Peptides against a protein of PDB entry 6B4J. Designs and how they scored, part 85

Target 1, 315 residues: chain A of PDB entry 6B4J
Amino acid sequence: DITMQWYQQLQDASMQCVLTFEGLTNSKDSQAKKIKMDLQKAATIPVSQISTIAGSKLKEIFDKIHSLLSGKPVQSGGRSVSVTLNPQGLDFVQYKLAEKFVKQGEEEVASHHEAAFPIAVVASGIWELHPRVGDLILAHLHKKCPYSVPFYPTFKEGMALEDYQRMLGYQVKDSKVEQQDNFLKRMSGMIRLYAAIIQLRWPYGNRQEIHPHGLNHGWRWLAQILNMEPLSDVTATLLFDFLEVCGNALMKQYQVQFWKMLILIKEDYFPRIEAITSSGQMGSFIRLKQFLEKCLQHKDIPVPKGFLTSSFWRS

## One batch from the design tools (peptide; made by RFdiffusion4, then SolubleMPNN)

Design b1_p17_1_s4 (from b1_p17_1, 6 letters changed)
Fold by OpenDDE base, seed 2:
Structure b1_p17_1_s4 (fold): chain B 315 residues (1-315), chain A 17 residues (1-17)
Amino acid sequence: as target 1 above (315 residues)
Amino acid sequence: ESEEIRKEIQELAEKLQ
């Protein structure tokens, strides 16, 4: 399976990255500890500052992240910070930055769906200039949300239940598994962020270049989902989230082929979702149903709420 | 018709890899 091979390659690259900077992370030296903390803050704070407020602020955040990744000194916490302060500094920053982008999907986008777009456009722009950050974003995303690959982890003989739950993307703390609603909320946030990344380009970059992880991956994701047996609640939820965020872009890109896919979803795949949907899970099912019916009736998919307009970039 | 559409979708997905 090419998809699973790709997944494994990204996970291996992520693990190798962690091993590469282990000297920095495990150092007992006071100076190394200080550098680690400064680099961690420099990598993560700008991402947390991403908002829907103004395009000018978003540009400043982008420029700061790009400067840091380019080996330039940046101001963080009142100090000058550079990845050149330690030989493992760049690898550490790339990893922590990628982790933070995915975490913003998991937390911020999960709570505020519109936040997907400003986060995604920065992530896309950084990915274009720093491909390794993009690969690490995918690795973090796939690990936290296997449905973004997509694949459904299977229980293997001898596996601990908690480990299986973690593989599915659940948080398990003190032998307590995360509630289903919170789980789905986090998964939704990550899928929405991903769906935004694959369609957005940083407006101040070289737009003539091919998107490093574009809408072709959106088509592949949908194609793979449609070949998988649906999971109760999960499939209906994430399919809706994906289509709501990137359906308009896919429609514009793939035209007639997109509508054929949407018909297939409605007529062939949707009944399979229905067959596994319990009465208590009808919310996600009904939402997907209504979305598909509306889109097919109007022969249009609306631009998602929070999509960045020209007015945003002038602010 | 659905099987034909499914095939077309998969063929395009393969082409986009």
Scores: peptide ipSAE 0.594, ipTM 0.953, DockQ to the pose 0.892
Fold by OpenDDE base, seed 5:
Structure b1_p17_1_s4 (fold): chain B 315 residues (1-315), chain A 17 residues (1-17)
Amino acid sequence: as target 1 above (315 residues)
Amino acid sequence: ESEEIRKEIQELAEKLQ
């Protein structure tokens, strides 16, 4: 399977990245520890500061992240920090930055869906300038949310149940598995972030360049999902989340072909979801149903709430 | 009709790889 090979290559590259900065990570030297902490803060704090408040602030955050990745000194925690402080500093920062973007998906976007757009536009813009960060974003995203690939991890003979649960994306702490609602919430956040990334371009970049991971991947994601047997609650939830965030963009890009896909979802795939939906899972099912029916009736998919407008960039 | 649409979707997905 080409998709699984690609997924494995991403995971291997991510693992190799971790190995490259292991010296920095495992150092017992006080100065190296300080550098590590400073670099980690410099990489992650700006991402946590991303908000829907003002475009000018978002630009400042972007410029700071880009400066850091470009080997320029940045102010963090009252100190001048640069990736040049350690030979492994750049790899470490790229990895931690990518990890933090995905964490904002599973935490911030999970709780506030509109946060997907400002996070995604920064991530997309950084990806254009720093392709390795993009690959690491995909590696982190797909590891935490295999449904974003998409694939459904299978239980293998001899596998521990906890390891299988982790492969499915569940958090397992002290032999306690995450509650299904929290799991779905985190998966939703990551899917929404992904759906936002594939459609957004940094407005101050070179727009003539091809998106490094654009809407073509959105079409492929849908095409692959439609070839998979649905999972109870998961498929209905994530399909809705994906279409709500990037459906308008896909409609504009693929036009008639997109509407054919939406009809296929409603007429062929939706009954398959219904067949596996229990009475306790009707919420996600009904939400998807109502969305599809509304879109087909109106022959339109609304612009998602939180989509960044020209007025945002002037603020 | 659904099979034709499915085929078109998959063919486009392949072209977009």
Scores: peptide ipSAE 0.591, ipTM 0.952, DockQ to the pose 0.892
Fold by OpenDDE base, seed 3:
Structure b1_p17_1_s4 (fold): chain B 315 residues (1-315), chain A 17 residues (1-17)
Amino acid sequence: as target 1 above (315 residues)
Amino acid sequence: ESEEIRKEIQELAEKLQ
């Protein structure tokens, strides 16, 4: 399977990246530890500062991240920080930055869906200028949310149950698996972030260039999901999240073909989802149903709440 | 009809690969 090969290649690249900066991460030297912490803060704090408030602030954050990745000194925690402080500094920062973007999907977007858009537009813009960060975003995303690939991990002979649960994206702490609602909330946040990334371009970049990971991947994701047997609660939840965030963009891009996709979901795929949906899981199913019915009735998909407007960029 | 639509969707996905 080409998709699984791609998944594995990204995971391998991510693992190789970790090995590359192992000297920095495992150093017992006090100066190296300080540099590591400074670089980690410089990579992650700007991402945590992303908000829906003002386009000008978002630009400042972008410029700071880009400057850091470009080997320029940036101010972080009252100190001048540069990736040039250590030969492994750039690899470390790229990895930690990518990890932080995915973490914002997992945490911030999970709690505040509208936060997907400002985070995604920065991530997309950084990806355009720094492709390795994009690959690492995918690697982190795929590892935490295999449904973003998409694939459903399978239990293998001899596998520990906890390892299987982790492969599915569940957090397992002290032999306790994460509650389904919390799991779905985190997965939703990551899928929403991904759906935002694939449609957004940084407005101050070269818009003539092809999106590094654009809406074509959105179509492929949907096509692959529809070829898979639905997973209880997960498929209905994430399909809704994906369509709510990028459905309008997909509609504009693929037009008639997109509507055929929605019809197929409603008429062919829905019964398959329903067949595996328990009474306690009807919430996600009903939400998807109502969304699709509304969209098909109106022949329109609304622009998602939190979508960045021209007024945002002038603020 | 659904199978035809499914085929069309998959063919487009392959082209976009």
Scores: peptide ipSAE 0.587, ipTM 0.952, DockQ to the pose 0.903
Fold by OpenDDE base, seed 4:
Structure b1_p17_1_s4 (fold): chain B 315 residues (1-315), chain A 17 residues (1-17)
Amino acid sequence: as target 1 above (315 residues)
Amino acid sequence: ESEEIRKEIQELAEKLQ
């Protein structure tokens, strides 16, 4: 399976990245520890500052992240910080930055869906300039949300239940598995962030270049989902999240073909979701149903709430 | 009709690889 090979390659690259900066992370030297902490803060704090407030502020954040990744000194915590302070500094920063973007999907977007767009446009713009960060974003995303690949992890003989639960994307702490609602909320946030990334480009970049991971991956994601047996509650939830965020962009890009896909979802795939939906899971199912019916009736998919307008970039 | 649409979707997905 080409999709699974791609998944594994990204995971392997991510693991290799961790090994490359192990000297920095495991160092007992006080100066190395200080550098590690400074680099981690320099990478992650700007991402946490991303907001829907002003385009000018978003540009400042982008420029700071790009400067850091370019080996330029940046101000962080009142200190000048550079990836050149340690030979493993760049690899470490790229990894932690990518991890933080996915974490913002998992936490911030999960709670505030509109936050997907400003986070995604920065992530997309950084990905254009720093492809390795993009690969690491995918690696982190796929590990936390295998449904973003998409694939559904399977239980293997001899596997511990907790390990299987973790593979499915559940958090397991002190032998307690995460509640289903919290799990779905986190998965939703990550899918929404992904759906935003694939459609957005940084407006101050060279837009003549091809998007490093564009809407073609959105079509492929949908095609793959439709070729899979639905998973209870998960498929209905994430399919809705994906279509709500990137459906308008897919409609504009693929036009008649997109509407054919939407009809197929409603007429062929939706009954398969219904067949596996219990009475306690009807919420996600009904939400997807209403969305599909509304879109088909109006022959339109609305622009998602929080989509960045020209006025945002002038602010 | 659904099978034809499914085929078209998959063919496009393959082209977008």
Scores: peptide ipSAE 0.586, ipTM 0.952, DockQ to the pose 0.889

Design b1_p17_2_s1 (from b1_p17_2, 5 letters changed)
Fold by OpenDDE base, seed 2:
Structure b1_p17_2_s1 (fold): chain B 315 residues (1-315), chain A 17 residues (1-17)
Amino acid sequence: as target 1 above (315 residues)
Amino acid sequence: LEELRKEFEELTKELEE
């Protein structure tokens, strides 16, 4: 399966990256430890500063991240920090940066859906200039949210239940599995971030270049989902999240073909979701239903809340 | 629906190339 091969390749690349900077990570040298911490902060703090407040601030953050990845010194914690301070510095920073983007999906976007857009536009812009960061974003995303691939992990004979739960994306602490609502909230955040990334371009980049991971991947994601049996609660939730965030962009891009796909979802796939939806899971189901019906009735997908406007970039 | 499915699959194939 091509999708699973792609998934595995990204995971392997991510693992190899970790091995590459293991020397930096495991160093007992005080200076190396300091460098590691400085690099980690330099990579992650700017991402945490991303907000919906002002486009000018977003540009500053982008420039700082790009400078760091370009081997230029940046100010972090009152210190000058550069990836050149250690031979594994660049690999480490790329990995930690990518991890942090996904974490913002998992945490910030999960709690504040509108935050997807400013995070995504920075991630997209950085991905365009630094493809390895993009691959690592996918690797982190896929590992935390297999539904972003998409695939549904299967329980294998001899597998521990906790390991299976982790593979599904659940957090398991002290033999306690995460509550379904919290799980879905985190998954939603990551899917929404992904849906935002594939449609957004950094406005100050080379606009002639193709998106490194564009809307065609959105279509691919939908196609793959539609070819899979729905998973209870998960599919309805994430399909809604995805369509709410990138449905408008897909509509504009694929026009008639998009509507044909949406009809296929409503008439063919949605009944399959219904068949596996319990009475306790009707919330996600109803939300998806209402969304699909409204969109088909109005022949329009609304622009998602939080979508970046020209006024944002002038601020 | 069958026609729509076919068209969807064809477009999907095109986008994956």
Scores: peptide ipSAE 0.136, ipTM 0.817, DockQ to the pose 0.695
Fold by OpenDDE base, seed 1:
Structure b1_p17_2_s1 (fold): chain B 315 residues (1-315), chain A 17 residues (1-17)
Amino acid sequence: as target 1 above (315 residues)
Amino acid sequence: LEELRKEFEELTKELEE
């Protein structure tokens, strides 16, 4: 399976990255610990500052992240910080930055869906300039949300139940599994972030180049989903999230081909979702149904709420 | 529906190549 090979390759690359900077992370030296913390803050704080408020502020954040990744000193916490402070500094920062982008999907986007767009446009722009960060974003995303690949993890003989639950994306703490609503909320946030990344380009870059992970991956994702048996509640939820965020972009890109796919979803795949949907899970099912029916009726998919406009970039 | 499925598979193959 080519999809699973891709998944495994990204996970292997991520693991290799962790091994590369293990010296920095495991150091008992006080100076090394200080450097690690400074680098971690320098990588993650700018991402947490991303907001929907002003394009000018977003540009400042982007420039700061790019400067850090380029080996330039940046101000963080009142100190000058550079990846050159340690031989493993760059690898560490790339990993932590990528992790933070995914965490923003998991947390911020999960709670505020419109936040997907400013986060995604920064992530896309950084990915264009720093491909390794992009690969690490995918690795983190795939690990936390296997549905972003997509695949459904399977229980293997000898596996602990808690480990299986974690593989599915659930948080398990003190032998307590996460509530379904919280799980789906986090998964939704990550899928929405992904759907935003694949369609957005940083406006101040060289837009003549091909998107490093563009809308063709959106088509691939949908194709893979349609070739899988639906999972109760999960498939209906995430399919809606994905289409709400990137459906308009896919429609514009693939036109008639997109509509054929949407008809196939409505007429062929949707009944399969219905067949596995219990009475207690009708919320996500109904939401998807209404969305599909509305889009097909109007022959349009609306631009998602929070989509960045020209006015945003002039602010 | 069968025809649509076939078309989708063909298009998917084309777009992934």
Scores: peptide ipSAE 0.160, ipTM 0.827, DockQ to the pose 0.789
Fold by OpenDDE base, seed 5:
Structure b1_p17_2_s1 (fold): chain B 315 residues (1-315), chain A 17 residues (1-17)
Amino acid sequence: as target 1 above (315 residues)
Amino acid sequence: LEELRKEFEELTKELEE
């Protein structure tokens, strides 16, 4: 399975990255600990500052992240911080930065769907300049949300139930599994972030270059989903999330082929979702139904709420 | 629907190359 091979390759690369900076993370030396903390803050704080407020502020954040990844000193917590402070500093920062982008999908986007776009455009721009960060974003995303690959993890003989639940993307704390609504909310945030990344380009970069992980991956994601048996509640939820965020972009890119795919979803795949949907799960089902019907009726996919306009970049 | 599925599969293959 090519998809699973790709998944595993990314996970292996992420694991190798962790091993490369293990010396920094496991050091008991006071100076090394200080460097680690400073680098971690420098990598993550700018991402947390991303907002929908002004394009100029977003550019400042981008420039700071790019400077850090380029080996330049940046100001963080009142200190000058550089990845050159430790031989493992760059690998550590790339890993933590990628992790933070995915966490913003899991937390911020989950609560505020419009936040997907400013986070995604920064992530896309950084990915273009720093491909390793992009690979690590995918690795973190895939691990937390296997549905972004997509695949549905299966229970294997001898596996602990809690481990299986974690593989599915559930949080398990003190032997208590996360509630389904919270789980779906987090998964939705990550899928929405991914759907935004694949369609957005940083406007101050070389836009003539090919997107490092563009809309063709959106088509691939849909194709893989449609070739899988639907999962109760999950498939309907995430398919809606994905189409709401990147459906307009896919429509513009693939035109007639997109509409053929959408018809296939409505006429062939949607009944399969219906067949596994219980009365208690009708919310996600009805939302997807109404979205598909409206889009097909109007022959249009609306621009998603929060999409960044030219006016945003002038602010 | 069968024709649409076939076209979709062909296009998918093309985009993966």
Scores: peptide ipSAE 0.165, ipTM 0.831, DockQ to the pose 0.750
Fold by OpenDDE base, seed 3:
Structure b1_p17_2_s1 (fold): chain B 315 residues (1-315), chain A 17 residues (1-17)
Amino acid sequence: as target 1 above (315 residues)
Amino acid sequence: LEELRKEFEELTKELEE
């Protein structure tokens, strides 16, 4: 399976990255610990500062992240920080930065769906300039949300239940599995972030170049989902999330072909979702139903709430 | 629906190549 090979390659690359900077992370030296913490803050704080407030602030954040990744010193926590402070600094920063982007999907976007767009446009722009960060974003995303690949992890013989739950993307703490609503909320945030990344380009870069991970991956994702047996509650939830965020962009890109796919979803795939939907899961089901019906009726997919406009970039 | 499915699969193949 090509998709699973791709998944595994990204996970392997991520693991190799961790091994590469293990010296920095495991060091007991006080100076190394200080450098690690400074680099971690420099990589993650700017991402946490991303907001929907002003395009100018977003540009400042982007420039800071790019400068850091370029080996330039940046101000963080009142100190000058550079990846050159340690031979493993760049690998560490790339990993932590990518991790933080995915975490913002998991947390911020999960709670505030509109936050997907400013986070995604920065992530996309950084990915364009730093491909390794993009690969690591995918690796982190895939690990936390296998549905972003997409694949549904299967229980294997001899596997512990908790390990299987973790593979599915559930958090398990103190032998307690995460509640389904919280799980779906986190998965939704990550899928929404991904759906935003694949359609957005940083406006101050060379947009003439091909998107490093563009809308063709959106089509691929949908195709893969439609070729899979739906998972109860999960498929309905994430399919809606994905289409709400990038459906308009896909419609514009693929036009008639997109509408054919949407009809296929409504007429062929949706009944399969219905067949596995319990009475307690009707919320996600109804939401998807209403969305599909409205889009097909109006022959339009609305621009998602929070989409960045020209006025945003002038602020 | 079968025709739509076939078309979708063909388009998907083209996009993956």
Scores: peptide ipSAE 0.162, ipTM 0.831, DockQ to the pose 0.712

Design b1_p17_2_s2 (from b1_p17_2, 9 letters changed)
Fold by OpenDDE base, seed 1:
Structure b1_p17_2_s2 (fold): chain B 315 residues (1-315), chain A 17 residues (1-17)
Amino acid sequence: as target 1 above (315 residues)
Amino acid sequence: MEELRKEFLELQKELES
């Protein structure tokens, strides 16, 4: 399976990255620990500062992240920080930066869907300039949300239940599994972030270049989902999230073919979703149904709320 | 894009069968 091979390759690359900076993370030296913390803050704080307020502020954040990844010193916590402070600094920063982008999907976007767009446009722009960060974003995303691949993890012989739950994306703490609503909320945030990344380009880059992970991956994602049997509650939820965020872009890109896919979802895939939907899970199913019916009726998918406009970039 | 459309058409055929 090509998709699973791709998944595994990204996970392997991520694991290899962790091994490369293990010396930095495991060091007992006080100076090394200080450097690690400074680098971690320098990598993650700018991402946390991303907001929908002003395009100019977003550009400043982007420039700071890019400078850090380029080996230039940046100001963080009142100190000058550079990846050159440690031989493993760049690998560490790339990993932590990628992790933070995914965490923003998991946390910020999960709670505020509109936040997907400013986060995604920065991530996309950084990915264009630093492909390794992009691969690590995918690795983190896929690990936390296998549905972003997409695939449904299966229980393996001898596997502990908790490990299986974690593979599915659930948080398990003190032998207590995360509540379904919280789980779906986090998954939704990550899917929405992904859907935003694949359609957005940093406006101050070379836009003549091909998107490093563009809408063709969105098309692939949909095709893969449709080739899979639906998972109870999850498939309906995430399919809606995905289409709400990138449906308009996919419509513009694939036109007639995209509408054929939507019809296929309505006529062929909905019965499969319905068949595995319990009465308590009907909400997600109904939401998806209503969305698709509205889109098909109007022959249009609305631009998602929070989409970045020209006025945003002039602010 | 043509390749993706072709792939979709094949997928569509499979789903309709």
Scores: peptide ipSAE 0.031, ipTM 0.708, DockQ to the pose 0.092
Fold by OpenDDE base, seed 2:
Structure b1_p17_2_s2 (fold): chain B 315 residues (1-315), chain A 17 residues (1-17)
Amino acid sequence: as target 1 above (315 residues)
Amino acid sequence: MEELRKEFLELQKELES
């Protein structure tokens, strides 16, 4: 289908990118190795410095990332670093930067949900100026979290169990599969980051331009989820995560249609989730239930905690 | 956005039927 074609195209582009900078990554030359490490640090450290502390600091981080991607020298680890130091430098930096954004969803947002917003607004702003970074973000996100596409990977005959588990997004180390709670935590972080990206615009960019991957993709995601059979625990968890983060934005954008969708979720889809929910998985189910009931009762979906306010940008 | 609205409306009709 069209969704799977889109998924595959992004994965192919990501693979092609890796092949493009293979010379840099596989080089035995001491200078090339040094350049690689410097570029990797320059691409990833600024992303790790993203925080909710001050808008001014966030702008500095954004400017540094943008400068690096624009071929300008930046200071990293006390050294001047530029993508022009190697012919494959730009491709490498774009790939590693995109990977780091998704990793922050997987790790930082997973543990601190509010961190989604400052990370997402930087990612969105960079995506607007550097579309290839955006495509690579999606590719990394889809690979780590197929539920962000969304699709559910299927077991194929002859496939190793570990490979199937990895396709589902589980980490498998030394033949030990990741615990379900840790898995869901990581998936939640990535979904929350995605839900934040599709609604946020960098305030210092050209706001007249269309969002490169906006709320229409959120609507598509919901529609696709609703057309799929629910997975135990996964669907309830991620649907809640998504709606909590971007539900308010979707409500404002789609208004009556949004509420029709919520009613459909509550009356039609929710019983299907219930039917596959075991007693040990009631936590995510109940959380989704309470959220939907509260929103429908109040005819409002709250602004998510951690949403960036005007006061943040003045700091 | 209109196309997405149409797709969703079609989806809604399918789900309501």
Scores: peptide ipSAE 0.029, ipTM 0.702, DockQ to the pose 0.090
Fold by OpenDDE base, seed 4:
Structure b1_p17_2_s2 (fold): chain B 315 residues (1-315), chain A 17 residues (1-17)
Amino acid sequence: as target 1 above (315 residues)
Amino acid sequence: MEELRKEFLELQKELES
């Protein structure tokens, strides 16, 4: 399976990255520990500062992240920080930065859906300039949300239940599995972030270049989902999230083919979702139904709430 | 619907290449 091979390759690359900077992370030297913490803060704090408030602030954040990844010194916590402070500094920063982007999907976007767009446009722009960060974003995303690949992990003989639950993306702490609503909320945030990344380009970059992970991957994702049996509650939830965020972009890009796909979803795939939906899961099902019916009726998918406009970039 | 599904999947393969 090509999809699973791709998944595994990204996971292997991510694991290899961790091994590469193990010296930095495991060092008992006081100076190395200080450098590690400074680099971690320099990588993650700017991402946490991303907001929907002003385009100018977003540009400053982008420039700071790009400078750090380019080996230039940046100010962080009142200190001058550079990846050149340690031989493993760049690998460590790339890994932590990618991890933080996905975490913002998991936490910030999960709670505030409109936050997907400013986070995504920065991630996309950084990915364009630093492809390794993009690969690591995918690796982190796929690990936390296998439905972003997409695939549904299977229980293997001899596997512990908790390990299987973690593979599915659930958090398990002290032998207690995460509640379904919280799980779906986190998955939704990550899918929405992904759907935003694949359609957005950093406006101050070279837009003549091909998007490093563009809308064609959105089309792939939909095709793969539609070629799989639906999963109870999960498929209805995430399919809605994906289409709400990038449906308008897909419509504009693929036009007639997009509408054929949407009809296929409504008439062929949606009944399969209905067949596995229990009475307690009707919320996600109804939401998807209403969305599909509205879009088909109006022959339009609305621009998602929070989409970045020209006025945002002038602020 | 089956024909539409096949067309969609073929288009997907083309767009991924």
Scores: peptide ipSAE 0.059, ipTM 0.789, DockQ to the pose 0.731; fails the geometry check
Fold by OpenDDE base, seed 5:
Structure b1_p17_2_s2 (fold): chain B 315 residues (1-315), chain A 17 residues (1-17)
Amino acid sequence: as target 1 above (315 residues)
Amino acid sequence: MEELRKEFLELQKELES
């Protein structure tokens, strides 16, 4: 399976990255610990500062992240910080930065869907300049949200239930599994972030070049989903999330082909979702139904709420 | 419907190449 091979390759690369900076993370030396903390803050704080308010602030954040990844000193926590402070500094920062982007999908976007766009455009721009960060973003995303690959993890004989739940993306703490609504909320956030990344380009970069992970991957994602049996509640929820965020972009890019796909979803795939939907899962089902019907009726996918406009970049 | 599915899958292959 090509999709699973791709998944495993990214996970292997991520694991190798962790091994590369293990010396930094496991060091008991006080100076190494200080450097680690400074680098971690320098990598993650700018991402947490991403705002929907002003394009100028977003540019400042981007420039800071890019500078850090380029080996230049940046101000963080009142100190000058550089990846050159440790031989493993760059690998560590790339890993932590990628992790933080996915975490913002899991947390911020989950709670505020419109936040997907400013986070995604920064992530896309950084990915364009630093491909390794992009690969690590995918690795983190796939690990936390296997549905972003997409695949549905299966229970294997001898596997602990908790381990299986974690593979599915659930948080398990103190032998208590996460509630379904919270789980879906987090998964939704990550899918929405991904859907935003694949369609956005940093406006101050070379936009004439091919997107490093563009809309073709959106088409791939949909194709893979449609070739899989639906999973109760999950498929309806995430399919809606994905289409709401990037459906307009896909429509513009693929035009008639997009609509053929949407008809296929409505007429062939949706009944399969319905067949496995229980009464307690009608919310996500109905939402997807209404979205598909409205879009097909009007022959239009609305621009998602929070989409960045020219006016945003002038602020 | 089968024809649409076939077309969609063919397009997928082209985009992934």
Scores: peptide ipSAE 0.036, ipTM 0.768, DockQ to the pose 0.692

